Peptides against a protein of PDB entry 9GMZ. Designs and how they scored, part 82

Target 1, 343 residues: chain A of PDB entry 9GMZ
Amino acid sequence: TGFPLELLTRPATERLAYFENYTVAHPRLKEVYEILMRTIAEPAGASFIFVYGASGVGKTTLRLRVEQKLTELALPKLESDRARVPVVGIEAIAPESRYFNWKEYYTRALITLEEPLIDHKFDYGVRGISRDNFGKINVESKVVAPALRRALENALIHRHPDVFFVDEAQHFGKVASGYKLQDQLDCLKSLANMTGILHCLLGTYELLTFRNLSGQLSRRSVDIHFRRYCADSPEDVQAFKSVLLTFQQHLPLAETPNLVDHWEYFYERTLGCIGTLKDWLKRVLSDALDREATTITLKDLQKRALSVAQCQKMFKEIQEGERQLSETEADVQNLRSALGLGA

## One batch from the design tools (peptide; made by RFdiffusion4, then SolubleMPNN)

Design b2_p13_4_s1 (from b2_p13_4, 5 letters changed)
Fold by OpenDDE base, seed 1:
Structure b2_p13_4_s1 (fold): chain B 343 residues (1-343), chain A 13 residues (1-13)
Amino acid sequence: as target 1 above (343 residues)
Amino acid sequence: MTPLGIEPVPYVE
């Protein structure tokens, strides 16, 4: 089934919004979703979940779908527990300085956590945190990071989300080297331990460096690798072509473009990352709608493609991440073999 | 419609 044909008579903004909100439940997304949902439901004493994969693989889509599902599942319970928030998700900001801005992190987390609960006043135990008439949290400039941390700890305990998501979590690792990175890890561990809230860190393969620095996190963490589609796998190529076929049917244009015939070009410029593919098609669709075009051409695709240089850079980052994981898998196999456990 | 969205249409060569 394609897009609703009624969209062809609708404004460009509505047509674009349809495609933006459209999600293909591709095999890798389904797999990671099921693992993540199961791990959230049954953390088995884990305090952390690490979800890592290439930039543009679809981690944000995964997070949003999990947030939606956790919210849906919690709705019947929210009537009895009005203080509860089912899930909270923030994006870690790339630090402008050599130091992670914990004050901003805690402020953003508090704002996000309290946004759904306009009518419920909570005493954070901290002066200078208030709600406006719209229920929005206001943090006075005088409130220091340790006080904001206590406020967040209290709020997380009171709201008791099933999981705390941190997207772009590799940004924790970029600012800190050596002892400072350990201090950041200890800060996150302490927050998870003090609140009893499961933390899910989503990020690029740079998150592996952050994860590996804490031998204590390894005992209380679950790892989820969100893989791209690989051109050397016939099954992955077929899955990628199926995604292209599905997207071409869901582009709200008068004439269905043939994307599948150009699958190699799409693969070359996305590296098998479906998020990158969707963002590319969204840009091309926007251009087509602005021109009132009936379809998308190869020339339209080429205008919005990532450059070869961008793809080469992204591919090197992917190869390094995949190599590190392959080495870790080999180390596990070697350890198992050395323990007399069959490989 | 799955919780994740629409399942991809199988590509048949």
Scores: peptide ipSAE 0.356, ipTM 0.902, DockQ to the pose 0.897
Fold by OpenDDE base, seed 2:
Structure b2_p13_4_s1 (fold): chain B 343 residues (1-343), chain A 13 residues (1-13)
Amino acid sequence: as target 1 above (343 residues)
Amino acid sequence: MTPLGIEPVPYVE
């Protein structure tokens, strides 16, 4: 059980690409994947799914795997309905100003939804939206945000994806005032309601602040916490060591590095986030391949590690998010007790 | 290979 040995005779680019495309189905990823897939299949009147967790926990990997699976499951239906798109995924961009750029958001969503390879082209009903000779959407600068919204609503209705993913969705919360944040929530809620399309917002724990502002969204949303591995849990430590063992077997090097013996150092510099771990190992592997090295050393790991200061900052952000969730659970229990429902 | 990738190898002390 390891990488294909033939990779050792292949170019460095192929060896790196193998590891980049390699995914470990670690317990937390599997759990969240199963919950997310089930919720998409049976939303039970939910309009939103919130997936929150630490930066580098693996949310993008989760999204990509769900997108792949939804596409695979839709293939038989896509043969009969060539207008359908099974899934749409975008990344929300951090605003340069104190205001979220909805015009840019709608433009990116339209571009992503209307892939050139889709045979059945849709009329957006909006002047200044066209397709180029390559089938790519072009949006003229004169097109205003309300017109782009209407175009997106029409496109989402026509293409009818099973889910609309928004990665880095905490960027919706990066606005100057609570009132404007409520308006943004109402905007997203309206888009989901008008289109009938389930929205999945993936983000950091900052997404909780966004989620908590709308009591109406709370009734129509499913929350999924993508937890990191915790060093105070023996089961989580075992799972983390298992992931390290798996990665060391799948690094396409002549000599298998011993990563597991350094598990504490890996934990210290990843905070139990497998995405952070994988990205670290990719950087180190790239360096090793460039040097035609036979293995990876601790010194090679240290050269590409996050700094202690970066880890301390990330850990504070995680602790604050985990605290907010714990307080929410306590608040629910306090509310139940106050209502006489018992614990 | 699972839809998520490869199952991790169990770590045994």
Scores: peptide ipSAE 0.200, ipTM 0.848, DockQ to the pose 0.910
Fold by OpenDDE base, seed 5:
Structure b2_p13_4_s1 (fold): chain B 343 residues (1-343), chain A 13 residues (1-13)
Amino acid sequence: as target 1 above (343 residues)
Amino acid sequence: MTPLGIEPVPYVE
């Protein structure tokens, strides 16, 4: 079944919004979702979950779907416990400076955790944190990062989410010259330990640097690799073509474009990353709707494609991440063999 | 609809 045909008579904004909200439950997304949901339900003493993969693989889509499901599952409990928040999710901002801004992080986390819809208002005991008449948190500029951290710790303990999500978590790796990346990890570890809240960090392969730096975090972390589709795998190629066919049927245009016949070009310019594919198609759809076009052509696709130079850069970053993982797997096998343990 | 959205239409060659 394609898009609702009634959309063809609707404004361009509604047609675009339909496609934006449309999610394909592709095999890699399903696999990672099932692992992540199971790990959140049964963390087995883990304090961290690391979800890593290529930029544009679909990590944000995964997060949002898990947040929706955790919220749905918590509804019966929220009727009895009005202080509880089922899940909290934030995106770590790339600092304008070369250094991660913890003050901004804590402020954003507090604002997200303490949305006005929560009936049970908590006093954080921190001078300079207040609520406006709409229940929105206001943080005065004079409030320092250690005070914001204590406020967030108290809020997380009181609201007791099943998981705290941080998207784009590779930005924690942006440390000032002379500071250790270890200090950032110790800060995160301390926050998780003090609150008892499971943290899920989603990010690029740069998160592997965090994983490798702390042998103590590795004992209390679960790793989830969100893989791209690989052109050297017939199964992955078939899955990628199936995703293209599905998007083709769900573009709200008068004439269904033939995207599948161009699958190699789509693969070349997305590297098998479904998020990159969706964002590309969204831009092309927006252009087509603005021109009142009946369909999408190859020329329309080419106008919004990533450049070959951008794809080459992204591919090098992917290859380095995949190499590091492959080496780690080989090292584990070598260690097991050296210990006389079967492979 | 699955919790994840819509399952992809299988591509059959």
Scores: peptide ipSAE 0.149, ipTM 0.834, DockQ to the pose 0.894
Fold by OpenDDE base, seed 4:
Structure b2_p13_4_s1 (fold): chain B 343 residues (1-343), chain A 13 residues (1-13)
Amino acid sequence: as target 1 above (343 residues)
Amino acid sequence: MTPLGIEPVPYVE
């Protein structure tokens, strides 16, 4: 079934919002979702989950769907435990400076943990952190990063989420001159250990550097690779075409655009990343709605496509990440063979 | 509705 036909009589804002909220449960998203949900339910002593994949593969969509599901599953328990937050999710900000801003990270995490609906006020043990009359956290500029860390530790312990999500977690890799990336990881490890809260870091293939730097993290981490669709796989091409067909039917336009016939062009400009595809289609839909157009044309797609130069850069980053993973898989096989376990 | 949204329509050649 396509979009509700009644949307054609609705304002452009409502039509756009429909498509923005629309999610295709494509095979790779479903697979990663099932693994992630299982791992959160049964972490088996893991302190970290790493979800890595190409930029625009759909990691943020995955996070939001898991957050929604964990919230739904927690509802019966939240009636009895009003202090509990089922899940917390933040996006790590790219610092304006060359270095990751821990003060900003802790502040954002605190603000996200303290939803206005939580009746139970607790003392953060830090002067300059307050709640306003609406229950929103206010952090005074004078509060220093070590104090904010302690406040976050206390908040995480008190609220006891099933998981703490950090999206765009590759930004932790932006280390100050003279600091080691390991120091950032040790800071995150300390936070997870002090709170007992499972951390899920979502990011690009740059997260592989985090996995490789800490043999201690590898013992307490679960890795989830969110793969793109590959054009050399007939199954992946079929899945990608199915996603295009589904989006084509759910664009709230008077005439259904033929996206599938242009699948190669969509693949060329998305590299098999469904998030990139959806964001492209959102931009094109917005332009079409602004012009009161009946459909989307190839020319409309071309106006909002990523440049070939952008795609070439993204593809090099993907190839490097996929190479590093393939080497790791080969190393595991070599280790198994060397241990006499068979390949 | 699945927890993830809508299942993709199978592409049939």
Scores: peptide ipSAE 0.130, ipTM 0.815, DockQ to the pose 0.892

Design b2_p13_4_s2 (from b2_p13_4, 5 letters changed)
Fold by OpenDDE base, seed 2:
Structure b2_p13_4_s2 (fold): chain B 343 residues (1-343), chain A 13 residues (1-13)
Amino acid sequence: as target 1 above (343 residues)
Amino acid sequence: MTPLGIEPIPYVE
């Protein structure tokens, strides 16, 4: 089953939008999705979920699909409780300074939590937080971070989402000192504990550093590793080829390109990361549509590929993350052995 | 179904 053939007569914008919205349920995405959904449904006293993996592995796609599913599942309850929000998702911003901007974080979280379409409005108990004529939250510059935190705590308690997502959460770790990083962890932990809301932090392998700094978070967190596909695994290679085959069938072009025959080149330039692959194909499709081309060629792919230098840098970051995980697994095994616990 | 068994995650509009 390919794309709807009717798309070939539609505008380039609609053809591109089709491919942008198309998501392949590849094995790693499905696995992580199932684990994440199960963990959100039954957190078993966990306050945090950590989802870590390579840049471009597809964490944002995972988040969006989970948000959609949680919203769908909540619809019957939202009819009875119009104050409830099923899920909240924000992206953490990289700090411009050595300090994380908590004021901005809390403001963005409040704005996201209080969409104009939410019928039930409540008082935050904080001066300088208002709603415009459209119900959008406005935060005055005079409002300090501790007041915004209290407002967010009250909003999270009142709206009671099933989970609070923070994408690009490695940006919490981009602070100048280990002490400040601990303070940030303690801040997040306190927010989760005070609200009773499960937090899911999605990010790169840099989240492992954040995860390891708090022995208390380790007791109250679930870890989910979103792995890339590995070329040394025949099963992973087969899955990657299957994704390529699926994408080639869903590129809305008159002639189906043969992507699978170039699987090694796609692997070389994506490192087995499906998000990176999809973004590459989007760029190539956009170029093809702009030229009214009937298909895409290897030359078209090469024009939009990541450079070898970019891939080498990304691969080093992946290898370091995978190494840290392997060391952690070995440390757990060593700890178990030292405790007289079986492997 | 794709020949290789990878299905799209359904877009729920």
Scores: peptide ipSAE 0.064, ipTM 0.701, DockQ to the pose 0.122
Fold by OpenDDE base, seed 3:
Structure b2_p13_4_s2 (fold): chain B 343 residues (1-343), chain A 13 residues (1-13)
Amino acid sequence: as target 1 above (343 residues)
Amino acid sequence: MTPLGIEPIPYVE
């Protein structure tokens, strides 16, 4: 079982697109998906979900699969309720300035929310927000951030998505002062409270800083740790090798490359992050297709690998995040023991 | 195809 052999006669663009769209349902992705879907269905008064894990673990893939599933589940209802959007997902942009651009955030959120429903005009109650002839939202320069916020609140209430996703949410934390981060969190809390819409923030372990800043968020948030595969776990190594084997069979090349035999090198340069692995293989596949190569070699892999210095930096960031979580777990156990609850 | 894509092929030594 592998890629459709007919792809070998197709243009390089189609072969690359096949692999780009190919997703392996690896164990950690399945686990986090099930937890996230359950939490969205039954938020139990939560206003926020935090999904955190290493860069390149596969959070964006998780989001896209959840968005797809929520859309599929909503289709029968959307036929009768044309105002409803099942899900909305945006990516947070790293601010160029030391200040988060709320005007841009609200504008992008509005655009994303309304893009699927071009045919249904909604009055945002704000002058200077219109749709062009192509149904795209246009926001006049005179519209201020507070007005855009009200427009987004009204749109979210009217469209009533099951969840609002914010990917790369660690970018909220890159603000130069802890005060500005708190203000941002309070702004997000207010948006979630005013709309009644569940927010899911996906990001790196830098999202743990958000948990520390707001004891009130922790009471209304669900935390989901998207773990990488660890080389010290035989089960994780087996899962990682299984992913390599699967990708090996789904690279649209004339000769199946042996990726599994190089699993340690793949692990060294991905830190057990499947997204990083996928992106690496995409780059290598693109190069191979450009050269009309029949296969990929270890030398081809090495050309597109992350540097050792990059991996060392990423690994330090992962270790710090994993340490913070481990300390939190130990604190919970200590608290339970102190309360006379068995560990 | 699962909602999450394709199940990984089990690695067997």
Scores: peptide ipSAE 0.248, ipTM 0.863, DockQ to the pose 0.895
Fold by OpenDDE base, seed 4:
Structure b2_p13_4_s2 (fold): chain B 343 residues (1-343), chain A 13 residues (1-13)
Amino acid sequence: as target 1 above (343 residues)
Amino acid sequence: MTPLGIEPIPYVE
């Protein structure tokens, strides 16, 4: 089944929005979704979930789908418990400065927790935090980071989400010269412990540095690797081709482009990352709609492709992350052998 | 529709 054919008579904005909202339930996304949903339902004393993988693998799509599902599942209970928020998700901001901005993080988290649809007013117990007549949170510039932290702790306790998502969580690793990455981890650990709220950090392979630094976090964390598709795996190549076939049927164009015949070029410029693929196709679709084109050509794809230099840089970052994980798996086997449990 | 969206169309060679 392709896109609704009536879209061909609709404005370019509606045609683009269709493709933007379209999601392929590809095998790796489904696998990670099932593991993540199960872990949120049964955390078994875990305080953290780490979801790591390549940039553009689809972590933000995963987060948004889990947020949607948790909200849907909570709807029957939210009618009776108007104070509860089922899930909260934020994106960690890359600091403009050399260092992670905790004040900005706490402010954004508070704003996200206090969606205007929540009728139950909460007193943060902090001067300079107010709610306007529209239910929007206002934080005065004079409010300091420790006060915002206490306000967030109180808000998380009161709203009691099943999980707190932080996307692009590798930005916590941007620490001041002389500060330890450990101090950032201890801050997050303290927030999770004080609130009793499960935290899910989604990010690049740079999150592996967080896993390795805290043997205490490792005891209370679940790790989820969101893998890319690998060209050396026949099953992964088949899955990647299936995704291309699905996207070509769901591009709202008069003539269906043949994306599958160019699968090697798509793989070369996405490294098997479906998010990168989708974002590329969105850019190309937007250009095609602006020109009132009937289809997408290889030249249109080439115009919006990542450069070879960008792909080479991304591939080095992926290889380093995959290497670190493979070493960890080998260390587990070595530990089992050393304990006499057998290989 | 699955919660994740649409299942990919199987590629058949």
Scores: peptide ipSAE 0.209, ipTM 0.846, DockQ to the pose 0.908
Fold by OpenDDE base, seed 5:
Structure b2_p13_4_s2 (fold): chain B 343 residues (1-343), chain A 13 residues (1-13)
Amino acid sequence: as target 1 above (343 residues)
Amino acid sequence: MTPLGIEPIPYVE
């Protein structure tokens, strides 16, 4: 079944919003979702989950769907425990300076965790943190990062979420000259240990540097690789074509565009990343709606495609990440062989 | 609708 035909008579904003809110439960998303949900339910003493994959593979979509599901599952418990927040999710911001801003991170985490709709208000015990008349958290500029950290630790303990999500977590790796990436890992490890809250870091293959730097974190972390679709796999090509067919049927246009016939071009400009594909189609749909067009053409697609140079850069980053993972798998096999363990 | 959204329409060649 395609989009609701009634959308064709609705404003362009509603037609675009339908497509924005539409999510395809493609095989890789389903697989990673099932692993992530199981790991959150049974962390087995893990303090961290790392979800890594290409930019635009769909990690943010995964996070949002898990947040929704955890919220739904927690509803019966929230009736008895009004202080509890079932899940908290933030996006780490790329620093304008060459170093990660912990003060901003803690502030955003506190604001997200302590939303106005929470009935049970908590005193953080930190001067310069207040609530306005609407219950919104205000943090004065004078509040220093260590005080914000203590406030966040107390809030996380009190609200006791099942998981703390940090999207774009590769930004923790942005350290000033003379600082060690290890110090950032120790900060995160300390926050997880002090609160007892499971942390899930979602990001690019740059997160592999975090995994490799701390043998201690490796013992208390679960790794989840969110793979792209690969053109050398017939199964992956079929899955990618299926996603294109599905999006084709769910573009709220008078005439259904033929996207599947252009699957190679879509693959060339998305590298098998479904998030990149959806964002591309969203831009093209927006342009078509603005022109009151009945369909989208190859020319419309070409106008909003990533450049070949952008795709080449992204592909190099993907190849490096996939190489590092393949080497790690080979190293495990070599280690097992060297230990006299069967492969 | 699955918890993840809508299952993709199978592409058959």
Scores: peptide ipSAE 0.206, ipTM 0.845, DockQ to the pose 0.897

